# Designs tried in a protein design run: peptides against a protein of PDB entry 3PUK. Part 53

Target 1, 227 residues: chain A of PDB entry 3PUK
Amino acid sequence: ERGLKSVVWRKIKTAVFDDCRKEGEWKIMLLDEFTTKLLSSCCKMTDLLEEGITVIENIYKNREPVRQMKALYFISPTPKSVDCFLRDFGSKSEKKYKAAYIYFTDFCPDSLFNKIKASCSKSIRRCKEINISFIPQESQVYTLDVPDAFYYCYSPDPSNASRKEVVMEAMAEQIVTVCATLDENPGVRYKSKPLDNASKLAQLVEKKLEDYYKIDEKGLIKGKTQS

## One batch from the design tools (peptide; aimed at target 1 C108 C120 R125)

Design b2_p23_4_s1 (made by RFdiffusion4, then SolubleMPNN; from b2_p23_4, 9 letters changed)
Fold by OpenDDE base, seed 1:
Structure b2_p23_4_s1 (fold): chain B 227 residues (1-227), chain A 23 residues (1-23)
Amino acid sequence: as target 1 above (227 residues)
Amino acid sequence: SELEEQYKKIKEFNEEAKKKEEE
């Protein structure tokens, strides 16, 4: 019943907490809107305490400095979240924490990465992309965080064509992150509808899956599995 | 690819960051 939640938690545990864990060290964890929902869906506060997290703070809120503690930023690679991080470390006199470990839920654009590197490189001890941009609901069930997806995908207005493509791209990307999290390369299946949206999305997913497994960190091309 | 380049960039960044932690 909680198979996907367990997989997601395991992924976060290994990719984030185990990656930055030091014996006897406690960290403050900073979350954004997405990662708050993500962690809430797959773990409890007690689980985070076991991983060496003392407190969770919202990255968007004004926070008091805790200069003696290191911070774990588990955030989405968005301008908003990155800007909040930069405010924490951008000034020498106003550093909120001792150092930062940054874990992005998805691919961080070069523009954002360069901005971080230019301003905060001395404060960062680790930066990693973990490729988890979905919310698990039930076993093998998840929700995509794509605003207005229905509206743009089913809009008859031709002026929305460009936005439709962007939405489909975002959906496809999130589906691929699910596959990556599950360590599976499933065959893509869909029901044909009067609108060719399902077919287009399937094609995008297939392409992205191929790209992902060809260039994955292990350098292994996985065969398609039954799903 | 863009992804490969990003991985390389992050790897290099982490290597530099590790050196700073050891100092």
Scores: peptide ipSAE 0.219, ipTM 0.789, DockQ to the pose 0.614
OpenDDE base, seeds 2, 3, 4, 5: peptide ipSAE 0.218, 0.181, 0.214, 0.210; ipTM 0.785, 0.764, 0.784, 0.780; seeds 2, 4 fail the geometry check

Design b2_p23_4_s2 (made by RFdiffusion4, then SolubleMPNN; from b2_p23_4, 9 letters changed)
Fold by OpenDDE base, seed 2:
Structure b2_p23_4_s2 (fold): chain B 227 residues (1-227), chain A 23 residues (1-23)
Amino acid sequence: as target 1 above (227 residues)
Amino acid sequence: SDLKERYEKIKEFNEELEKLEKE
């Protein structure tokens, strides 16, 4: 039985490292908080070295320019991470690196995507969404990275309703990324209950799974599997 | 679908990036 950690690593290797690999080329890799945890959970530094990564840098930190090297950004599509990227390449005169490969862990919002296109297109060599937004803990156990998920989902304050929907959407997307990573299409079973958070989440997951397996990266339709 | 639109958007962007690199 393949452990979830190994599956995640293989996905990252294929979707990120193999995608941007050039013979003899070393890159600096920029990570944010989530991707630091993600990589720490499924690989070692030696593994990254084998993939052509010479140095790992925190995207949130002030960094000295290394203008002769290309950078691999493996980051979440958040305003914070994107803003840090934009700072690295937003000014033509003060680019931190030679060029950038950007790999997002999830779908990048149009607002952020448009900002990137408008500001840094000439510095980017590749942009890809790989849809890995979970942390593997055990062979089949993972955690979701949704800030304040519990608070918003279970908040008694009606003013949080809009935020609750956003959180549920994010959670559903992350669950789908697990399924996609494992190449599984689980049958979602639930009983519909009004105002039930679990039911609402299940519905979102089901819808997103259907959409994903109707149109995947290979254009293949996959049948449902039992997990 | 939203997924298809996203895929096409990224694909188009990468095509643009490839053109820019060759210039």
Scores: peptide ipSAE 0.472, ipTM 0.892, DockQ to the pose 0.567
OpenDDE base, seeds 1, 3, 4, 5: peptide ipSAE 0.460, 0.463, 0.464, 0.469; ipTM 0.887, 0.889, 0.884, 0.890

Design b2_p23_4_s3 (made by RFdiffusion4, then SolubleMPNN; from b2_p23_4, 10 letters changed)
Fold by OpenDDE base, seed 2:
Structure b2_p23_4_s3 (fold): chain B 227 residues (1-227), chain A 23 residues (1-23)
Amino acid sequence: as target 1 above (227 residues)
Amino acid sequence: SELEKRYKKINEFNKELEEKEKE
């Protein structure tokens, strides 16, 4: 049985590193908070070196330009991470790197995508959504990265309803990324809870799974598997 | 679906990027 960590690493290797690999080329890799945790959970620095990464930089920090090198951005599709990217390439006169390969861990919102396209298209060589928005902890255990998920999902305050829906959507998307990574279409199991959160999440997951497999599997919907 | 729209958008963008790289 392959551990979840190895599966995640294999996915990243295939979807990110193999996708942008050029013989003899070294890249600087830019990470955000989530992808730093993700990579630390499933690989070592030596693994990254083998994939042609010479230096890892934090996207949130001020960095010195390395204009002769291309950059690999492995980041979450968040306003914060995208804004940092835009600062690196938004000005023609002050580009931090030679070019950018961008790999998002999840679906990029249209608003952010449009900003990138409008401002930095000339500097981008690749833009791909990888759909891996979870941290592997154990062989079959993972953690979702949704800020304040518990607070919004279980908040009795009706004013948080809109935030709750956003969080539920994000959680559903992350669960789907796990399924996609593992190449599984599990049957959803849940127990009824107050506020009907489990049922709502299950419905969102089921819908998103169906949509995903319709598109990625050439119109074939996988049968439900046990997991 | 929304997902289909997203895939279409990103694929179209990558095609544009590939064309620019070949120039």
Scores: peptide ipSAE 0.326, ipTM 0.852, DockQ to the pose 0.641
OpenDDE base, seeds 1, 3, 4, 5: peptide ipSAE 0.325, 0.314, 0.326, 0.322; ipTM 0.849, 0.841, 0.848, 0.848

Design b2_p23_4_s4 (made by RFdiffusion4, then SolubleMPNN; from b2_p23_4, 10 letters changed)
Fold by OpenDDE base, seed 4:
Structure b2_p23_4_s4 (fold): chain B 227 residues (1-227), chain A 23 residues (1-23)
Amino acid sequence: as target 1 above (227 residues)
Amino acid sequence: DELEKRYKLIKEFNKELEEEEKK
């Protein structure tokens, strides 16, 4: 059995690097906070070099233009990251790079997507959503990128109910991305707790898994597996 | 299905991008 890190790397390699690879071409890769952590967890700089990445830059920081090189944006679909991208290509005279390949770690909201489409389409060569929104820690362990998840999930304060629901939704979504990455449709198992958080999360996961596996990359319905 | 719609949207967008690159 391959470790989760290797699986994640393989997914990124296939979905991102192989997708935009051109023989003899080097790219600058732009990362945000999440994708920096993600890549650092599952690969080395030498691995990225092998995939045609010459340098890694932080999308949030001011960067010098490298107009002769294409850029690979591997970023989360957040307003902050998208805005940084837009700044790089929003003006013809101020384009940071020759062109852009954009790979989102999750579904990009329509508002952001439309904004990109309207402003920077001529600079974009590829845009994909690869659905990797977790950090692999161990061979079978991952960390969800959901702020304050523990606090809100286990808060007894009824005033946090709305936020708790949002967090649960986000967690469920990310769990589905893990399953998608691993190509698994697990039967969800949980241990019930007094606050019924596990049950609620399980229900959300089940629902989202059902939705996801209705249509896979080949348009096939996948059967449930045992977790 | 929302996922199907999204898939189509992205596919169409990439098609447009490819066509633009060929010009």
Scores: peptide ipSAE 0.437, ipTM 0.894, DockQ to the pose 0.507
OpenDDE base, seeds 1, 2, 3, 5: peptide ipSAE 0.425, 0.436, 0.421, 0.431; ipTM 0.889, 0.890, 0.889, 0.891

Design b2_p23_5 (made by RFdiffusion4)
Pose (drawn by RFdiffusion4):
Structure b2_p23_5 (pose): chain A 227 residues (1-227), chain P 23 residues (1-23)
Amino acid sequence: as target 1 above (227 residues)
Amino acid sequence: EEEELEERFENIKEFNEEKEEEE
């Protein structure tokens, strides 16, 4: 099947689980709020065992160290989600697990990355960005994770216009992961209609996905595709 | 923004290569 959640599942399995899957052994997977919703969206937690995951745990709440099991961190590039990882490795009195495998849902800010590039420890065996920043709500419908996006798009023009841009970029980069997961590099068009916001956004997506496929690393897609 | 994205990618790529060498 080619359901939107089937496509995403095929990505997670190959880009995350298979990428650190050691045939004979199992791992503990750690999730933040987003990745929980993402995984619950495209599979049952039963399917995870077959993928090398014996236990899934919340990265937020404190956990008991299992220094003989390797950890699979499947998280977003969020300050909270990352600060929690740094609690397990490096500073201080660490560690909690035998090894660390980090998979970011989206591009990791240099600011956050530096905070883990230091307290790195030989543990972090891998750090990848897989670029999936959306929810496959239905086989043909997707939703983003841009909190309070509606308000910060139609609010007046007061002090909280600086956050409108933050929301506008968050939508743009997050939409780009939708195209990348579908292995599509589509042309961009907007409606040029009420308030003309789709124009500002259409430009951000156009610019960002040009920069994106200048780096992909999957090498499957470059230049505009038939979409 | 293009440079920032390239730096981010290169940083993570180099970090992984350093870890592969350590292994």

Design b2_p23_5_s1 (made by RFdiffusion4, then SolubleMPNN; from b2_p23_5, 11 letters changed)
Fold by OpenDDE base, seed 5:
Structure b2_p23_5_s1 (fold): chain B 227 residues (1-227), chain A 23 residues (1-23)
Amino acid sequence: as target 1 above (227 residues)
Amino acid sequence: SSEEMKKRKESIENFNKEREEEE
């Protein structure tokens, strides 16, 4: 299979499903808003069944306990998703599932990770950061999940400056995850606009790419590629 | 930022290592 969707699926299969796979074991998979869209964009329910997922549940919804089954949480590292996870395992007497495997779509902030460790460490079998925080739309097209990016990036209001920086940081991070998923270290190119947002974003991307490849799984810094 | 990311990675690795020892 070719294209970004297949690459994304292969990444998820290898990094998530193969990582926690046990022969003959079925899991419940918990998704948030982002990962629901992500999986819907790159796989079918039949694919998930082949990976040992019996049921998909929304992490934000109230769910009946299935205490005999392990849960696979594939979620974004947000306070909302983490809080929902914590509610599933926060009470020793009211655990919804047998155990949890947690896979984050991006780097989990230390504050959230520490909160998880403090509350639910005994319930977690594995925690991993996958670094896939974009939605593939076409073979070569993806969508960034950054709320209000347009508004803040192009806002002339100086009061939005701090929010603009947050948005640009999030965009840069997601672009880096795309590059990492595609196994590319691109020479960043851009066309600057009056607000110089493209230049600033490019600088952030370059910095993050350097940081990522310095600490990647292989410990290798790849040469610049065309993209 | 690279140092922070490295520390985070190490923290998760340590966490996972502890879990493997418990199984």
Scores: peptide ipSAE 0.426, ipTM 0.883, DockQ to the pose 0.775
OpenDDE base, seeds 1, 2, 3, 4: peptide ipSAE 0.425, 0.420, 0.414, 0.421; ipTM 0.882, 0.881, 0.874, 0.879; seed 3 fails the geometry check

Design b2_p23_5_s2 (made by RFdiffusion4, then SolubleMPNN; from b2_p23_5, 11 letters changed)
Fold by OpenDDE base, seed 1:
Structure b2_p23_5_s2 (fold): chain B 227 residues (1-227), chain A 23 residues (1-23)
Amino acid sequence: as target 1 above (227 residues)
Amino acid sequence: SSEERKKRVEKIKELNKEMEELE
């Protein structure tokens, strides 16, 4: 596939699998709800086998220890996913795997990061944020994972204004991860009628794009590309 | 914020370095 799915897969392959790959070593991969959908959208089980993954496990489920194998955690930086990780390594007796490689799909809050560092740093071999927070559907189409977005964006209740802003922020962040994955700084276009939601979202995206490229690890500020 | 992201990148780099030294 020549579309967004292939770009996302290549990004995951480079940022995650190539980063932790060791010759002759198989890993167990732990996924959460978001990363299960993400990988299902852009790869097959055969692709994961080629990357040295023997089995995929759901991080939320109770799992039997496999103490001789290292685990690859590809998870979202949420309290739920982090708590599940901590349960796998919280005590020496409860340690489910030999060691952990952790790859977050987005920025992990300092509170969660510090909790991980304090509890199980000795079990961690790698920790990285890869900045992929969207689901590719078609060649140029993706789905946002923002709960209750419709309800808050179109609510006439003024009491929901603060929640609407949080939803808009989350959507803007996910759009920026698409741009980061595609290595593009697009011009943002929108239709704002009849509501101003699209205009507000566009402004948030533009601001976040500017911030992202200013702090890009490559130190390169990219000009606006055609969208 | 951009500043928070920069600080986080440094913390992750430090953690990764510490973990590599323990292997």
Scores: peptide ipSAE 0.059, ipTM 0.677, DockQ to the pose 0.608
OpenDDE base, seeds 2, 3, 4, 5: peptide ipSAE 0.030, 0.031, 0.052, 0.028; ipTM 0.617, 0.602, 0.670, 0.572; seed 5 fails the geometry check

Design b2_p23_5_s3 (made by RFdiffusion4, then SolubleMPNN; from b2_p23_5, 11 letters changed)
Fold by OpenDDE base, seed 5:
Structure b2_p23_5_s3 (fold): chain B 227 residues (1-227), chain A 23 residues (1-23)
Amino acid sequence: as target 1 above (227 residues)
Amino acid sequence: SSEELKKRKESIENFNKEREKEE
């Protein structure tokens, strides 16, 4: 298997499906907007069936309870997705599913995680951060999921400065997840623009890469690679 | 920061350990 799509799929298979797999057990998988696009970009329904997923449901939609089945939530760590999850399990008498496995596409903010723990701890079998918050388009091409990135990064309006920082932070995080997925620690290269956005982003990426590899799954700091 | 990320990772790990005991 070659290309970024296959790498992404392999990451999801290993980090999500293999992590919660039980022989003979089928699960309902809940997706949000981002993870719907993500899975659509790197797998087919037949692949999901092979991984023990019987049906895919949209977390944002009203769904009928299937109380005898466990649910696999593969979602972004956003207030919207988390709130939808909480609605599925918030009431002890009205749980939609038997139990939940939660896999976040990125680091879950403490505020959201604490909210989950306070409300639904007994319903959750496992929670894991996968750190895959990008969409593979081609073998070597990916798309960042950062809303209005262009607008805020290139806005001359000083009132957008705070939002620009948030956007750049999100972009940097996603770039790091790509590098981690590809098992690379690149020496960051850039061509600066008049607003020096590329330089700032590069600095953020470098910082986050250092942080990630210091506390990665293997506890290893890898040397710089070409990318 | 690395310290913050480490703390978050530890929090999730602890959470999972507790879940394993309940199952």
Scores: peptide ipSAE 0.423, ipTM 0.886, DockQ to the pose 0.770
OpenDDE base, seeds 1, 2, 3, 4: peptide ipSAE 0.421, 0.417, 0.411, 0.419; ipTM 0.884, 0.884, 0.878, 0.883; seed 3 fails the geometry check

Design b2_p23_5_s4 (made by RFdiffusion4, then SolubleMPNN; from b2_p23_5, 11 letters changed)
Fold by OpenDDE base, seed 5:
Structure b2_p23_5_s4 (fold): chain B 227 residues (1-227), chain A 23 residues (1-23)
Amino acid sequence: as target 1 above (227 residues)
Amino acid sequence: SSEEREKRYKSIKELNKKIEEEE
């Protein structure tokens, strides 16, 4: 299988499951809204069982403690998801699980990371960012998860200019994660007319790609490829 | 943005190192 879904799955398998795998050990996996969609798009429950996941749980919901088991948190670096994690481990007497492995789908803001570090570092066995913030729909198609992207990008209201920039930044970041997942450094192509949004997005993507490859795991800068 | 990312990675690396030392 060579589709985007398989690539995403392989990335998750190597970056998350293989990273925390222990022979004979089962874990509970905690997912948020995004990662639920992500995993649902690229794997089956049987695949997760093979990776040592016994049960998947929604991080936003109340859950019964399973104190003898370690938990794998595969979540987005959002205040909501982080707060839910902190609730699981905020009190020594009220820990829901034995320990936590945390894998963020994207860069975790320093503010959130520091909050985690200060509150429950003793419960954490691993913390990693894996940079997968998109949903694969088809073999070569993905969906960006940026709320209200259409509204702000095409809004004629100048009061939305700042929000538009935030949306563009988020979109650019997600596109870079796709490129990173596919191990590509594309020459970005776009059609800017009638609006300049495509050009701006392309510039952001190119800049972020450059930054990513400069600080990637191998320190390699790849040549431009097709996209 | 590269500097910000580098800072984040360093922070995570430091945390993981600490975790490994404690385990």
Scores: peptide ipSAE 0.064, ipTM 0.690, DockQ to the pose 0.771
OpenDDE base, seeds 1, 2, 3, 4: peptide ipSAE 0.057, 0.026, 0.048, 0.024; ipTM 0.678, 0.539, 0.663, 0.522; seeds 2, 3 fail the geometry check

Design b2_p23_6 (made by RFdiffusion4)
Pose (drawn by RFdiffusion4):
Structure b2_p23_6 (pose): chain A 227 residues (1-227), chain P 23 residues (1-23)
Amino acid sequence: as target 1 above (227 residues)
Amino acid sequence: SSTFEERAENVKEFNEELEEEEE
């Protein structure tokens, strides 16, 4: 099947689980709020065992160290989600697991990355960005994770216009991961209609997905596709 | 903009350093 959640599942399995899957052994997977919703969206937690995951745990709440099991961190590039990882490795009195495998849902800010590039420890065996920043609500419908996006798009023009841009970029880069997961580099068009916001956004997506496929690293897609 | 490129490059180089440490 080619359901939207089937496509995402095929990505997670190959880009995450298979990428650190050691045939004979199992791992503990750690999730933040987003990745929980993402995984609960495209599979049952039963399917995880077959993928090398014996236990899933919340990265937020404290956990008991299992120094003989390797950890699979499947998290977003969020300050909270990352600060929690740094609690397990490096500073201080660490560690908590035998090894660390980090998979970011989206591009990791240099700011956050530096905070983990230091307290690195030989543990962090891998750190990849898989670019999946959306929810496959239905086989043909997707939703983003841009909190309070509606308000910060139609609010007046007061002080909180600086956040409008923050929301506008968050939508743009998050939409780009939708195209990348579908292995599409589509042409961009907007409606040029009420308030003309789709124009500002259409430009951000156009610019960001040009920069994106200048880096992909999957090498499957470059230049505009038939979409 | 080079924001994506710089971020991706840093992650790639970091992973290469890790492979070297493993060796």

Design b2_p23_6_s1 (made by RFdiffusion4, then SolubleMPNN; from b2_p23_6, 12 letters changed)
Fold by OpenDDE base, seed 5:
Structure b2_p23_6_s1 (fold): chain B 227 residues (1-227), chain A 23 residues (1-23)
Amino acid sequence: as target 1 above (227 residues)
Amino acid sequence: SMDLERQHKLLKEFNEEIKKEEE
């Protein structure tokens, strides 16, 4: 199977499931809003069963303790998701699960990391950031999870200029994660608009791609590929 | 845990390096 969905699934399988897999062991997987959409876009429940997941739970909802089972948290590094995690492991007496494996879809800010460290470090067996902050829709189509991106990028209000830059930065970062996932260094192409948002975003992406490959694990700068 | 701290440190450093190159 080829396409973005399969690549994303392979990335998740390798970075998450293979990383914490133990033969004969089943885990409960906790998802947030984003990761629910992400997994739904690239796998089926049967696939998750094959990876040792017995049940999927929503991290935002109240859940009954299953203290004999380990939990796999595949969540975004947001205050809401982290707070929900902390509720599961905040006290020894209130631990909902035996232990936690945490996989963040993106970089976890120091503030959130420190909060986790201070509260429940002993319950955590693994914590990893895997940089998958996009949702594949088609073989070569994906969506970015950047709130209010359209509003700020196309806002005529000068007061939103700073916010526009923040949004574009976030979008660029997510695009780079896609490229990293695909192991591609594309020649970025865009259609310019009157507000030149596409051009600005393209420039950010190109810059980030260059930086990423300069300091990647292999220390190699790949040539530009088809975008 | 030590593993948690080490992983975060490495990722933080990586991100910081990217930011520095962008400046």
Scores: peptide ipSAE 0.028, ipTM 0.513, DockQ to the pose 0.066
OpenDDE base, seeds 1, 2, 3, 4: peptide ipSAE 0.026, 0.026, 0.024, 0.027; ipTM 0.559, 0.484, 0.494, 0.512; seed 2 fails the geometry check

Design b2_p23_6_s2 (made by RFdiffusion4, then SolubleMPNN; from b2_p23_6, 11 letters changed)
Fold by OpenDDE base, seed 2:
Order: C-alpha cells, then sequence, then structure tokens
Structure b2_p23_6_s2 (fold): chain B 227 residues (1-227), chain A 23 residues (1-23)
C-alpha cells in the first residue's frame, strides 16, 4: 500500500535516520508534541528500534542526563521546542547528552537558528530542515497541525489580524511540506478576492512552492506536476 | 523569497562547518 503514511515514513527514514545513522550506534530520540503524533501515525516502535533509536523522550519534560549517548532531536522549529533543546545543551557544564543531531520538521526562522548557533553549536553534529509538517490520517488524507487555525482564520475580531497572518503562513508551510514529501508541485489555481482566506492561503502556498522548488535540499529545480 | 533562500544558504553553511569540525 503506497499510502501517505508509507510515503511519510520513507521520507523520515531517508531524511533523518539514514542521514545520521552510524553503524552500531544507538541514539536517544527527543520528540515534541507534533513529531510524536507524526511518528505515531506512520510507524511503530519496532521501526524506530531498527533505525537505531533506543529510547524516545519527550523534549518538554525534565529528563535525566545520559551523557554517554548522542541525542536525535526530531522537533518542530518552535520557540518552545528550541528552548527545551537549549536547556539540554546551553550550558557546557550541564549537557544532557554527548551530542545532538537536530532535524526540524519545517523551516526554522533565522532568530531561532541564530540562537541555536550562538549557544550550542559545538554540541551539534547535524542541523537539517526537513519538510514534514503534516499528520497522515489515511492513505491519502492528512491534517495540518496549526494551533487555533480555525479560530484565528475565522475570527471576527480585528485584533487577531496579525495572528491570522502567522497562522496562514504556518498553514502554507505545511501544505508545501506535503507537496515536497509527495514530490509533487501542484499548479495552484485561485481567484483573488479581498479578505478571502482561501485565496490568501493559495497565494502563500504558490509563493512558497516556487521558492522551494527553486532551491531544494539537492539544489535541483523541479517542474510543476498536476495533482 | 529572500528569507527562504537566505535560510537555506545559512543552513548549508552551518552544516558544512559542522562537518569540517568533525573531520
Amino acid sequence: as target 1 above (227 residues)
Amino acid sequence: SNDFENQYKKLKEFNEKIKEEEE
């Protein structure tokens, strides 16, 4: 079954596990809320064991140091997750793990990236962005993980306008990650209407798709495909 | 457009630096 779940797993396996795999080496994997859901949707614990993961830990929780082991952080590029990572490696004297491999599920903002670089670059062995910010539910069905998306997008309160833009940006990113994961570049069609959330989102998606396929992880330009 | 490209370049440079330090 070439369902979306299998595609997502294959992507994670290739982009994350194969990327940092060392023969005979076991790692602790740190997950946040999103990546916990993501992995749960597309793999089993046995699959993770096969990929060299000995223990899975929640990044948000206080954890005991395991200084002899390297840690694989598969996390979203959010201030919360990044802050938790920084707590693990921010102090030279209090490193929780031997080293870190960081894989972000999406684009990491410069502010967060710079913060990481400035604080704990010596502890990082890999830092990579992978484009997987969606949850596969069925073979061809997925959900977006954008907190309060519905509320902000449809809020009549003008005070939420700034937050609405942030939410739309996040949604657009996640849609692009689906396309990237499936190796598809859809032709986005929309009719522009003032204050139309759908059209605005479509515009954001189109722009981000163009940017992504101009510069991908392999430096290849991809053509548009029909989906 | 510039932000994505810049981020990609920065990330690439960062990873290259890390790789060099490990070698």
Scores: peptide ipSAE 0.024, ipTM 0.475, DockQ to the pose 0.686
OpenDDE base, seeds 1, 3, 4, 5: peptide ipSAE 0.022, 0.021, 0.021, 0.022; ipTM 0.485, 0.413, 0.497, 0.505

Design b2_p23_6_s3 (made by RFdiffusion4, then SolubleMPNN; from b2_p23_6, 13 letters changed)
Fold by OpenDDE base, seed 2:
Structure b2_p23_6_s3 (fold): chain B 227 residues (1-227), chain A 23 residues (1-23)
Amino acid sequence: as target 1 above (227 residues)
Amino acid sequence: MDDLENQYKKLKEFNEEIKKEEE
């Protein structure tokens, strides 16, 4: 049985590196906080070198232009990461790199997508959603990357209700990305808790799984599998 | 369902446009 780390790496290799690979071409890879953790969990720098990555840069940092190199953006579809990308390519005179390949870890909202399309379309060579929004820890263990998830989910403060829903949605999306990565459509099982968080999350996951497997990246319908 | 389908269509169209611009 292959470990989750290897599965995640294979997914990234196939969906990202193989997708944009050109013979003899090296790229600069831009990572955000999440994708830095993700790659660190499932590969080594030597692996990235083999995939044609010469250097890794943090998208949040001010970087010197390398105008002769194409950039591979492996980032989360967040306003922060997208804004950093826009800064790199938003101005014709201030382009940081030759061109961009963008791979999002999850669904990119229309608002962000439209901003990218409107401002930087001429600089983009590829834009794809990979649907990997979790960190593999062990063979079958992963960590959700949702800021303050525990706080909002278990907060008794009614003022956090709206934020709780957002967090639940984000968690459900990440769980679905695990299923997608593993190519599984599992039955959802949970233990009920006093705040009914598990039930709500389960419902969201089930709904999203149904939607995903009705229409996946290849337009294929998949049957339900056992966890 | 509609949102996901629409997203896939948008991305597909966008990538097609990108490809045409490179040619």
Scores: peptide ipSAE 0.290, ipTM 0.807, DockQ to the pose 0.580
OpenDDE base, seeds 1, 3, 4, 5: peptide ipSAE 0.274, 0.258, 0.288, 0.255; ipTM 0.801, 0.796, 0.809, 0.792

